# Ledger of designs, part 330: peptides against a protein of PDB entry 8BZL

Target 1, 228 residues: chain A of PDB entry 8BZL
Amino acid sequence: SYDRAITVFSPDGHLFQVEYAQEAVKKGSTAVGVRGRDIVVLGVEKKSVAKLQDERTVRKICALDDNVCMAFAGLTADARIVINRARVECQSHRLTVEDPVTVEYITRYIASLKQRYTQSNGRRPFGISALIVGFDFDGTPRLYQTDPSGTYHAWKANAIGRGAKSVREFLEKNYTDEAIETDDLTIKLVIKALLEVVQSGGKNIELAVMRRDQSLKILNPEEIEKYV
Target 2, 242 residues: chain B of PDB entry 8BZL
Amino acid sequence: SRRYDSRTTIFSPEGRLYQVEYAMEAIGHAGTCLGILANDGVLLAAERRNIHKLLDEVFFSEKIYKLNEDMACSVAGITSDANVLTNELRLIAQRYLLQYQEPIPCEQLVTALCDIKQAYTQFGGKRPFGVSLLYIGWDKHYGFQLYQSDPSGNYGGWKATCIGNNSAAAVSMLKQDYKEGEMTLKSALALAIKVLNKTMDVSKLSAEKVEIATLTRENGKTVIRVLKQKEVEQLIKKHEEE

## One batch from the design tools (peptide; made by RFdiffusion4, then SolubleMPNN)

Design b1_p29_2_s4 (from b1_p29_2, 17 letters changed)
Fold by OpenDDE base, seed 5:
Structure b1_p29_2_s4 (fold): chain B 228 residues (1-228), chain C 242 residues (1-242), chain A 29 residues (1-29)
Amino acid sequence: as target 1 above (228 residues)
Amino acid sequence: as target 2 above (242 residues)
Amino acid sequence: SETERAALEKAKESEKLSEETKERAEGYY
């Protein structure tokens, strides 16, 4: 019965369900990640929260561990599954290795999880890309991206979601050593990058900052407005 | 064409999950359910469509289910799917209580069910549940709460919302009339009647066609109460006099 | 291609969805 194989090769060698999952990512809210010198910054386009919706239930940036956080673009329900699995792995690693995960390690774990869902019978790919940022135990800031295929790469800066092309084009032009010389400049770079696709300023941006040896901080709207 | 509709929930070329969207379309034809959060309580109001004269007057709530002592839900969509999901909610809540010796937080219960819903959109040989839910509850963390979940496994917290037939129009009305910070349970009940009167495709709203449940706190205990028909009649009458 | 034909037929079916359903579906992302 053909019903078991969801992700199969086309005659021309394409994995259509993976490609279509990438299209789901492109429908997602824009997320941007930037690695500074001693800071990592995630920014996400806020969905227009319905007037009667509780904003606390709409989070696009989440902690995976004390030293790692993630933003995603694509299906929110799919992202929740990946986040939960990653959190369990981070805790398991601390218990077994007696050290927090490296950003690369947890990225590889997430990538492997995604890849398995592209080969497993009766499973569709995850409809998400993720930006994973954090600090390794040596204090090195890291930024990784994963896609629905389970590929992953390290980045200085990147964007995912509906506005990703425009944001990437901005980052390619404006990401310089001078532009990330300070924490504040790095934050400003992320905000400026998001403003390429987000209308009406800081009210429509969610911003998270992780500094060296500090916990994840989600900036409030007033804090964001100071950088606009 | 027919091949994709008959297949497991897979992505379209555009990155859409059509089986989830079709499940939502089916819910759009189901009876209306409203939820409204007030300062002193939270309520569910649901359209009762199956009024059989031969139904034993056992005030069986067709659409409102008690989940535990601190939570209730309302359902819009396929009744059989709703029964499965409401049973699962009760089991999750009970397992948590047994494990931790405290009631499950409202959002955790909602999330646990949403993960199940999501799984039915990702795994082969499964179809999405044709059900949206409204959840009302109280916990020590956030107090009174209202949540909505859909077949996709997405959820959100709300001050007021609607699922089922004419839900978009109902939500628009709620946005117009809901006063943040000033909503009493009494005013919420009046608002629910107002919205149902306009949303239900009936010439005249009757108490027989409406189920209302309230969740309040009395003496440090949660009280979930389904309103009696006479109480609903009085609410309707009051609305007609305004 | 058969895939394009299937996509076109799905597009025609998606056009039958209510605007409300489409708007809610946009909320998934």
Scores: peptide ipSAE 0.319, ipTM 0.733, DockQ to the pose 0.503; fails the geometry check
Fold by OpenDDE base, seed 2:
Structure b1_p29_2_s4 (fold): chain B 228 residues (1-228), chain C 242 residues (1-242), chain A 29 residues (1-29)
Amino acid sequence: as target 1 above (228 residues)
Amino acid sequence: as target 2 above (242 residues)
Amino acid sequence: SETERAALEKAKESEKLSEETKERAEGYY
């Protein structure tokens, strides 16, 4: 019957559709997030854009609100749905509460959305993980990750997608207070981390920076190359 | 094998959506459709497979559909699915126009349909649409535009692309011959004929087997024109002479 | 095992797809 749950427990207690959605995430382009002192940075591996493709339509980093940005790994079409829902929630929160969302709030919203899709009849899990970065109203930089299961955690630094293991290993070794002492050092850390899995240098990296009380800035290739 | 095939679109152990991939495979057997963006316009060129002598050639379009005054699309895949999606595109565009008193931006229309396609890959009791689309349009934000969307709900903007039969080979040919910044609509038409002649599984390219539409701007208005058979014949003859 | 059956089913499904379809599917991620 079509009304049966898609995501069901195995006899040994596994939610295979959630695990398989995590495998979909591992097929995605690598994304990295780093929380600095007064900066949050997202970096994403650019897929080889076909020569005839418009680069404008290939973005892996998006704003959810003025104070929150998201990168994702996994199914792009699934991500678009999550992004749209999150944007609506951010605007709704501004209207009802008269303040921007906290990064934790919007992460929890996204996580709850994902969790519902693991339990709802006739719905498969979202095939995406997300790195959500931004600033709370008090100026505190935040980084969260969420996965297909609807779990979420706060991070100092993390990575998702196909190269995530190597990037995380790099970050575990190199994320220090000294390495994030300045905005430029934090940016450099993200680029170095991505270069563990991206061979073509700065040309194949999308980089976004958000500073306190500033909007999301997407760096151009020339701006990225100065940090390489 | 039958368990993934007989159920709602679910993930494989490797994180693949096989029902979406099977829909893409089905589209690979459909007639070829090309899109080419030029500096002064954009075009669609599609293979016509179903030729009936009693069809009115002036009004008959198998693969190319006008969506509104500023946009058209071409389809590759299941005709019934295509009809549903093209109707939905028209409705979305009309609702936007009524609500905002301006035409829907091209990318926004494409995205709206892509969200529908995505939903059919995620919700139970639904199968993916067996249709890929090429969209041509003009808006005040980006000018002339070409988009491609597939059953997954993914889309992209393109300078030139192809869907349907032999699409990979066609894209390779387009990459070789497409000159960025130098592409006129005239050159794009010639390129379309060149690529179709090589990619269509026909002994001889004829105007009866090709539909071409152009989108241009004249006096601040968008003009969508389906080329007459005689015009297509002239393009084919010109190609044969080169 | 259920995992082996899933792997076998997966192998059988993946072999039915053209290389073009597989390449396009990589674009979904």
Scores: peptide ipSAE 0.311, ipTM 0.726, DockQ to the pose 0.474; fails the geometry check
Fold by OpenDDE base, seed 3:
Structure b1_p29_2_s4 (fold): chain B 228 residues (1-228), chain C 242 residues (1-242), chain A 29 residues (1-29)
Amino acid sequence: as target 1 above (228 residues)
Amino acid sequence: as target 2 above (242 residues)
Amino acid sequence: SETERAALEKAKESEKLSEETKERAEGYY
């Protein structure tokens, strides 16, 4: 029967498809997020773009709304579905509530979506983790992470994907109030964290910055090199 | 041990979707399709394997499908799956045109189909489509475009790429000979013939075994043209003389 | 063990795929 529950409990209480979806995330390119004082920064390991591939089509950081952006690790096709659903929700919220979503709200929406795909008999889990950053309407910077299970938490800094362990270890040692005292220092922290797993400097990093009351800015390679 | 090659696409313990990978393996045995982006146009070149003398003359092409006035695609993989997906592409494009009174942007059409492909990798009772596609198009946003999509629902834009049999070798050759920013449609056609001649397991490339379509802009309109057999013969002859 | 059988089946399934397909599959992430 094709209708067999894809995600079922093992006798020992494990949801293997969720655990295996987490293994899919670990195969993804590394993403890092850092919350500064008045800035949020996302960095991703650039996937080796084939020489003849259009770089425009290889983006791992995307806007969900004017005040929220997301990076992900894991299956790119799965991520696109989540991104599209999140964007629709952000717009719907603006129309119905007349305010932009809070970062927590949209994170919870994404988390709930993921959770439903772990409980539905005819669906596999999403093979993605996401770092969701942005500003609430009160100007508070936020960073959240979501996993394939639909679990989410708020973070000061975090990493997902292939190099996430090394990046997290770096952040645990180097994330201090002094290290995020300025926007530039916060950006430098993200770059340094990614350089723990990325061999060739600024050319293999994609960096996005959202400052308070500003739109998402994706830094070009030349701008990144200024911080290296 | 449950074979992760089950009819339902599930994650392996390593986070792999084996049914998607198997679909891609099947596509590796399909006829070669090539796409090349030029400054003044974009082309598709496809291997024609089903040369049967009793086949009724296909007005357009066997492997290249017109999607709308501004887009065409070629397919590598299961023909039945290809027919379903190409029909869906046409329907998506038509619905968009009716809704917005303008042609669908190329990337939006590609992504819409890729979302369908992805769904067939995530929902129970579905198998991945055994099809990769190359898309050529023009829109007002990005001009001439070439895209590739696979059974996973992933896609990318390309300057030149190949799907199907010997695609890796073809891509390697394209990387060597493709001149970024200097590619004319004429040079792209020559490159397509060169690559196909080396990647097709044929002793001699013949025009009957190759379908070529070009997409150009003339007087502010998109022109999609399938090359006549005689034109393809001339391209092959020219390559043999060089 | 069931784990060893799963690992063995996985290894056998991986061996059936071409290196090209494996490389392309790495492109999913």
Scores: peptide ipSAE 0.330, ipTM 0.735, DockQ to the pose 0.450; fails the geometry check

Design b1_p29_2_s4 (from b1_p29_2, 17 letters changed)
Fold by OpenDDE base, seed 4:
Structure b1_p29_2_s4 (fold): chain B 228 residues (1-228), chain C 242 residues (1-242), chain A 29 residues (1-29)
Amino acid sequence: as target 1 above (228 residues)
Amino acid sequence: as target 2 above (242 residues)
Amino acid sequence: SETERAALEKAKESEKLSEETKERAEGYY
């Protein structure tokens, strides 16, 4: 079976391992990204942390650099590899170019990395999609998505993972200029979008906010409850 | 050459890595390992299955490995794979110490090995390691720590957890009996014996079949101690009297 | 056996990509 090999074309031109990696993403916890006017917001569905598990070790939102953060859906171990490579690239760029990466630049780097893993013999694709948000040096908020194939696109709002369809449908209806007029409204939009698929309210949401000229802030459960 | 590429861990049509899942299944048949975090220390307790009368007195734990002065691990799964991974852990810890002139933080050591495990699930010609690990350690950042890692390269921090045979049942018992914030090392030892007695497929728990290590802080130094057989016997006896 | 057929059908259904995955794959061309 051609689909049981390392990523090769089927007779009908499909890359089955890439398609199957996309199915792996759909098994991941839902992540949402929204670009506001002067804010970017990432929200992730918390898997029910086992009672005895340390919540600190279960993060789905991470900083890539001071101006860029990422949420992912799919294989957590695969994501860690991508995150580490992206962080190294962000630091390398600062050293060589003397400026922080643009959100597009680091997205393209991640996308290229993923693409190489679809074409290299002896590698399977990464089983992750990512939402990458941040600010360019000019203060422009950005949101990008990458998938296992190495494609990437810019978005105003998007979702990935198991509940992505329902969340996208919500965002398509509710993402307006009025809905993102303020930072607080933008945060509320992300929370409301996640609540379409997350049970038990704000306790099961991880939320990260990056405002213009500010560092990434991960909201605590009490802060999230203020927006519910 | 090409025949080995077909054995690479690949996605199923539903996006599953069955070779990783099969490795986890194999670990489910291995001896039970427990880890419990306490306020004043952390412990590992492991089932010892290979007791042969002709084995020289094992001065060292078969299932518990000292990694450095601040960390130890226990292993469930394929012994040969375990030996490779425990050696790699020691090398990583040593390289870090040489490079930074300080001990490697516990989570960084766990993560470094997990990246290796992940690579064996992604690169061709490799199979997943048939090994899960529990890590105990102390560092200046988080104090006493307990981690679990699996063949996928995933890891997590835990207050208490179990790997190997009957691990799900053990975790359920730990969830019932673990008292957050009130767990002393003494209470953790008693809990470990209680859980092992219920999860090991033995008629009677004996000190010969259980290895226990504790990690504590004494005078600003980490102390890793494997309990003597007599100490384990006393713990078992105490449990039988309750 | 009906159990084997059900297992085979479940395996075959498991082998089918979701329509969403197919739609995304169409975007690669």
Scores: peptide ipSAE 0.040, ipTM 0.763, DockQ to the pose 0.048; fails the geometry check

Design b1_p29_3_s1 (from b1_p29_3, 15 letters changed)
Fold by OpenDDE base, seed 4:
Formats: C-alpha cells, sequence, structure tokens
Structure b1_p29_3_s1 (fold): chain B 228 residues (1-228), chain C 242 residues (1-242), chain A 29 residues (1-29)
C-alpha cells in the first residue's frame, strides 16, 4: 500500500505520510500564538502534569534564541530534534552574520528541515506543527506557523493541536486592533482563546510572553490568574 | 526495486506510530522497574525474572546498570536492545567527561539517548528500541533526579514512576502513597517494596526476585549501591510486619 | 479504534484504554 511506503505520491497525488503526520499534530495539546503591537504571546494547554511528574521537564514552549520562541503540537520527541537544530542554527547565524536571526529566517530553516524529511527516502515526516514567535532586530513582532509538510506562513494569530479549530474560530471573531491595543489585552486574548478548549481555568495553561526588547517570560499560575 | 524497508516506522492514517506503540506494548510485558525520588537520595527497584540456579555469575544486577559515578539506570524491555542502549549511555557519558572535564548532567545524558531513540523511529531501515529506561542520578544543577524514557525518545522527570509489567497499577499506588516533600530514602524503600509486592505476579515477594539500587551523596560524592539480598529481605520482612 | 483492539486484544478493555491513554500522553504533547 502506498501509505505504508516512504513518503511517496499516491496515484491521486496525495502524500499520505505528510497527511498522517498532520493527524499526529491534531492529537497534540493545543497551542496558540498571538501577535500584538509590541508583544508576542504563546499559550499552550498544559496536560495535567502527571501528579508525580516534574514540571520542569514538561515544557511545550521553548526559546530558540533570545529573540525567538516556539510552541509545538504533535510528537514531543520529534519536536526536540527540531528545537535543537533550530537552536544550533540561531547560534551559528549569530556567529557568521553577527546578527540574530529574523523570525522568518529561523522559520524557513525549520520549514526546510521538515520539507527534506518529506522528500528523503527512508525518513518519515516530523509529526509536529510549530508556532514560532519573536522580534526581528528592528523590533517588529512576528508570528509564523509551520506544519509537517514544511510549509510556513505569517500570522496575526493562529492555533495548532487538537483544539486548534475552536481556538482559531475564537480568534477570527475576537482578534481586532482594539483587542491587541495593549500588552495586557493581548495576553488576555490568548488566555480567553485557550479557555475555549481548556476545561480547568488558568491552572492548565502555560503562557509565555515576549515583549519588545525583552526576553521570554513564562508566566506563573498566579500571573495568569490575573488575566482570567 | 525501491526496497520499501518494511521496518520503517511510519504514521498510520490516524497519525499514530504503531511500531513505537508495539515496542511499548512489549515493554509492558517486561519485568517491573520502579524509581522513587527522595529528599536524601533516589532509588531503583527492579523485578528479577531470570533466577537460574545454574547461572554461574550471580549478576548482582540484571536490570540495574551503573552508567557513571553519578548515574544508574534500570531497563524494561528487550534485553539485547537494553544492552546496546546502556552501552551507548556509558559511551556518551565518557565522551562528555573527556571533552568537558566534568560529568555529564543527568538530563543531558538522558536527552542524548532519547535523540538516538527518536532517530530509530524516524529513519528508514530501523525499528524502535523495545526498551524503556528509568534513570537515577545526581548533578550539581538539580541534585537528585529520576527520569523515564520510552521507545519514542520522549522522556520526563519524575518523583516516582514505574515501567514494565503492571506499571499502571504501580503508578496508581505511587500516586496514592507518595508524600511530596516528606519522602526519605527509607520511606522510599518501604514504598518500593509495598508497590512491588502488590504489582509483581508472585504469591510472595522474595529478595531473590528484587534488585534495589540506591543513589546517595556522602562527603560530596555520589554513592551508588546495590542492596544486598539480606538488606532486601529485611525490607520485605518489615513490610510484612506492618 | 479497531487498531488498538487488535493490538491489545489480549488485554481487558480497561487495560487497553489505560494503555492507549498512556501512549497518547507519552507520545503526543
Amino acid sequence: as target 1 above (228 residues)
Amino acid sequence: as target 2 above (242 residues)
Amino acid sequence: DSSWESLLGHLSEEEREAFRKRIEELLYE
């Protein structure tokens, strides 16, 4: 069967392994990204940390560089590989170009990596989508999304994972210039969006904020509750 | 003839990696391994299934492996795969030590192996390793640590966890009885015996069927010790008296 | 999910569900 082979075209032109990898993403916890005026916000559904699990090791939002962070949905182990490669590239870029990467640059790098795994014989696609946010050197906030196929697009707001449809519908209705007029409103928008799919309030949300000329800040539960 | 390597782990239509799931199923039938983190140490307890009277070398630890001076692991799953992975762990740890003149941080060692595991789920011609591991260790960054890794290359830190046979029941018991912040190594040992006694498919828990290793700090050094059979017997006896 | 039933047919339904849940928790975040 064509679906059991390496990533090949079906007779009707489908790349089944890529499509199936997209299904893997849909099984992942929900992540949301929003670009504000001078802020980018990532929110993820915290799977109930197993009662005995160390929360430190359950991170769905990670820094790629000082100016870029990423959330993902799908296979955690696959994500780790992508993150590590992206981090290496960010550092390499700083060394070779003497400037930090643009958010688009690193997104394109990740997308290209994913695409290669869809075309290479003997490799399966990465089972992850990613939301990549950050600031370019000029201070412009950016949000990109990439999927298992290696496609990427810039967004004002987007969501990935199992609750992505509901979150996107919410964002489509509620993302306005007024809704992102302030940093606090932007954060509130992300929280409200996640609450569409997260049952137990602020306790099950991880939120990361990057403001202009500031480092990534992961909000603690108490800080999140202030916005709920 | 494009050798569709039938061994390539691929996504199902539902986005599942069945070969990884099958590997995890195989682990579910393996001997039970427990890990418990305490304030003053960390332990591994493993079921010993191969009690052969004719085994000349009493392998002191069939399932518990010292990785370096600061880390040990236990394995559940395919023994041959376990041997390969434990050897790789040792090599990674040694290479790091040689390169940086410091012992590898616990999580970095775990991650390094997990990246290998992940690769075996993504590259053609390879099957997932049919092994889950529990890691215990100490480093200057996080102190005592317990990690679990699975065939997917995923891992997590734990206060207490279980892999292998009846792991779900064991985890449930650990969730009930584990007292966060109050766990001493002594209490952890007692808890390990309690859980193993209930989860092992044996009528009576015996010291010959259980391997226990503890990792502690003494005089600024990590001490990894496999408990003697007599010590395990005493723990079992104490449990039976309570 | 007929595939899980086939794979874990030797287990009880409860055990199969527990396994499925654990797999989902471990593999997908």
Scores: peptide ipSAE 0.197, ipTM 0.761, DockQ to the pose 0.344; fails the geometry check
Fold by OpenDDE base, seed 5:
Structure b1_p29_3_s1 (fold): chain B 228 residues (1-228), chain C 242 residues (1-242), chain A 29 residues (1-29)
Amino acid sequence: as target 1 above (228 residues)
Amino acid sequence: as target 2 above (242 residues)
Amino acid sequence: DSSWESLLGHLSEEEREAFRKRIEELLYE
C-alpha cells in the first residue's frame, strides 16, 4: 500500500506521508505571525492546560536565537527535534561566521531538514508547520512559514494549525499599512486575529513580541488584556 | 508490482524504475515552465500559481532562481525538492569558482546536479527528486544555452522545451513555431506568451500568473533580468492584438 | 500494461502517448 510506505511516490505522483503530515498540522493549536514595521509578533492558542500540567513545559513559542523565534503547529515531539537542531545551527553559525543567522538562513535550514525527512526511507516527515520570525542583522523584520514538506515562504502575516483558515481570512481583510503603523496596533491585530478562533479572550492566548534590537518578550495575561 | 513501488532503487521485471516514473508524473501536475533559446539570449517563462495577498513580495520569482552570474533555472515539481537542488547548484557553482577562479561551464553545472539526482535513484533509502529543471546560461565555450534535467539524472540541451503541466502540448507547439537560426529574444518572448496562453489551464492569461526571466549579454557581461509585471502585460496585450 | 494504465489513466490518450514516449526517451534510451 502506497499510503504506508514512507517517502515514496504514489502512481499518481503524490507523497502521501507528506500530505498526511500536513493533516496532522491542522489538528494542532492555531498559531499566527505578523510582521510589523519594526516588530514581529507571534500568537498561539493556549490549550486548556490540564490543572496539573506545569505551564512552563508547554511553550509553543520558543527562541531559536536572540534574534529569531518560532511558533509551531502539530506534533510537539517533532517540534522539539526541529527546535533543537535549529538552535544548534544558530550557535554554530555565530561561532563560524561570527554573525547571527538571518531569518531566511535558519528557515532554509529548517526547511532543508524537513525535506530530508521526506526523502529518506528510514524517516517519516515531521508533523509540524512553523512560523519563524525575527530580525536580520540590518534590523529588517522577517516572517517565514514552513510546512512538513520543507517548503518555505516569506510572509507579511500568516497562520498555521486548526484555525489557520479563519485567521488567514481575517488577516487578508485587516492587514493594512494602517493596521501595523505602530507596535501596539500590530499586537492588537494579532490578538484580534486569534480571537476569531479562540473563545475565552486573552486568557487563552500566548503572545510573543520581538522588537528591533530587543530580546523576545512573552506577554503576560494582564498585558494581553490591555490590548483587548 | 507493489513491491517495486515501495523501493526507490529497484527495477521492475520489465526493467522500469517506477519511482522515477511516478516522480515524472508528479512533475506533470506542476506549473508549466518554458525555456527558449534565441540568437541574442535565452529565456525562462513559468506559471505562477500561488498568488497570496499576505505573501511578502521580497521574492521576485516563485519559480525562477538565479544560480550564479551566468546561469538561472526554473523548476517544475515539488517546491521543497526544488529548493534543495537549487541550493546545491549554487554551492557547486561557488565551489568551482573558488577552485578554478572562473565560472563553472553551464553543462558542467547541469551534469554535477544530474549526478546527484541519479544517485538518489540508485542508492537505497532515497527517493528520486520530484522535480525537473530548465537551465539557462551563458559561457565562453558554447554561448547561450538551454538545458533540461529530470528526476532520473538525465539531461539534454534544447533550443526550446517545456516541463510541467501540458508540457507535451507545449513542446509540440514549440516544434511548430520555433525557427532555428532565426529566433530573436523578442520573437522568443512572443512565442513563450503564445505557448503559455494555450498551455496554462486558465481562461485568460494575466501578467500576475506569469514569470519571465531573460539572460542576455551586455558589454561582455551576462545580465539576468526578471521582467516586470508591466512588461509581461505588454507582451500579453501584443499577443491578443495579433 | 497495467502499470502504465495506473500511472497515466487520468490523462488523455494523446497525453499518455506523449508521456510514454518521453519516459522511454529519458529513462530507458
Scores: peptide ipSAE 0.089, ipTM 0.469, DockQ to the pose 0.059
Fold by OpenDDE base, seed 1:
Structure b1_p29_3_s1 (fold): chain B 228 residues (1-228), chain C 242 residues (1-242), chain A 29 residues (1-29)
Amino acid sequence: as target 1 above (228 residues)
Amino acid sequence: as target 2 above (242 residues)
Amino acid sequence: DSSWESLLGHLSEEEREAFRKRIEELLYE
């Protein structure tokens, strides 16, 4: 018989389905986020897009609103569901509160959504972690991470996916005030961090930048190569 | 671990969704479906496995379905699941048309179905659909388009792709022979025949075993046409002569 | 449910593993 998806505590207190969802995240491509002074940067390892595949349909970084963007690692289809709900919430917030969401607010919304899926006997957890970056209305840059459990924290820099450990180790060593002194240096830091795990240099990196009072910009390969 | 193979929509200890993987594996043995995007149109070519002499001579599509005036799809996998999903696609498209008084954009229709597929991989008491789809369409936003979706709810846009039996070999051949920017519908049809001839588990390719549909624009309208058997025969003959 | 076993039952273990690897690349990104 096909058993229903059940996320329950083991006798030793583990939520195995949540833990296993975290393993699914580790199979995903690496994503990195860094908060600078007046900039937030997301970088993602590009899986080799098949020659005949439309790159437009392969996006690991997406906008949730004008002031918030997200990168993810794990199950792509699961991510799409989360992204769609987050986008709806961002628009709803604008209509009801008459202000854009704070980065913390939308992160908390996503986290709460994930958490609910860990507590329902009729659902499996989302197999994704996310890096959420953006600017609050006051111009403060923010970076948050959330995982399949629905936990979230604010970060200066972080990474998710298969190479996350190595990238985090790099960031722990190299994230300094000097390293993020300028926008360009911040971008360079992200690229260097990704190069710890990405093969074949800058051609396999997708990079998105959001500056204060500016919209999300996805850098083209030529722009990325300037920082390599 | 085999322990997780019997449970629907749960993660294995390694973070795998085995039921989704098994669904995709099953599709790998279904009849071959090809999609090719050209500059002046897009096509679907599908293997026809159910040939019965008592079937009406009027060409019917076994695996190619018209979704609306601007889109069609082909299916690989479980027929009953395919029927449910194609019906859902039609309903989504129709509801959109009624609501917005314009046809649904191609990618939006694909995404809507993919969200349904994904839900069947996440909610208990559900199993994944045992179906992959190729979508062809035209809209005012992106023109001619080709998409592929799988049981997980993942999808992508393609210039050319294949699902079903020997899909990996077909994709390899398409990669070798597809000339970006220079693909006409005529050349795409020839390529489709070439690939099917090599990838179908048949001794000889015959028109009765192949369904082909083309989507073109004529006088500002989308035209979806299923090729007649005689037309397919001509394509096969031409290929054999080369 | 029985439909899945009927569809997969004819596959060799080697073929199944090859499919799994390809599928894993597609599913987990």
Scores: peptide ipSAE 0.101, ipTM 0.639, DockQ to the pose 0.432; fails the geometry check

Design b1_p29_3_s1 (from b1_p29_3, 15 letters changed)
Fold by OpenDDE base, seed 3:
Structure b1_p29_3_s1 (fold): chain B 228 residues (1-228), chain C 242 residues (1-242), chain A 29 residues (1-29)
Amino acid sequence: as target 1 above (228 residues)
Amino acid sequence: as target 2 above (242 residues)
Amino acid sequence: DSSWESLLGHLSEEEREAFRKRIEELLYE
């Protein structure tokens, strides 16, 4: 069966292991990213944490560097590997080039890593998609998406995970220059987009914001409720 | 035949490399890319399939990539594989420039990548790249050039060619309409629109669905430009009036 | 997500055969 082989082409030109990894992403919790004028916002659907589980261990939004952060959908264990490698690369770049990475640079690094796992024997694709946001040194906000294949693109707004289709449809209708005119409006747009697929309102949403020349800020539930 | 489908790229009893064939099949499903060589320039025309409203226009082109000041390429097939190969092309070109203090000749760049592609068909533990490329360029040795490469690592120079969806039909049309020795860039652009209009599975050709890049020489310098949407619209309109 | 199936399903049998023939020419001819 072509399904159980290492990542090889099927007779009809499909890479089934990559497609199946994309299905794993679709089973993941929804994440959304929006680029504003001077802000980037990530929102993630909170997964129900077991009563005895430390909430700190279930972070779906993480910093890669001071100027870049990532949300993911899919296999959490796979995500940890990608995040760790990306963090090392960010630090290495600072040491060797004496400047922080651009958001595009680190996205390309992650994408290349993923692609290699689709072409190397004895390895399966990563079962994750990622939204990577941040600011370039010139202060330009950026949003990138990468998938299990290693493909990446720049976006104004995008979504990944189980509710991604509905969230994208919402964003296509509602993402306008007016909707992102202010930081607060941009945050509201992300919340409204997530509410298309998330039940029980703001309590089940995790939001992270990065403003120009500021560090990543994770909003607390009370702060989120002010936007709902 | 099934025994040879799931393993690393190996020969069948009939001498076929099924993984390479299947990679080419994957490319056949990709958006159409055309290349046409003219006396005064070369062009790439590519189908743009992913028109998303939320896509950021940061990229030079979705399917057309500038490699250096004298070369560009278009890709058909798996986007992630294309990104890896495009980056490799840029690195090869840059390393050559640093080493020899002159731009890499077009054919040498194409050959260097083809050797990499071939290696991925021969060495165990790797699959072929699911990508074909069209290359346009200028160098002092051969002037304007158009090349095609496939997943096997084979390449060839062309006056006009097509890769991706409906490539066979496109090549047939190019053979009929291409006038050797008389092709201007203007006539090549018209031919590209004519062929795309017939080969793209769209009811009406739209400028939003077509990317065109031209490579010309101006004042002893190579100029690579992507046509603006308005320019493509004018070409489409002109074709509809003929 | 335009699957390759959605891209190929519209091709006629004649177009598919022409494509196969071209692949054979490129690889083995």
Scores: peptide ipSAE 0.053, ipTM 0.457, DockQ to the pose 0.047; fails the geometry check

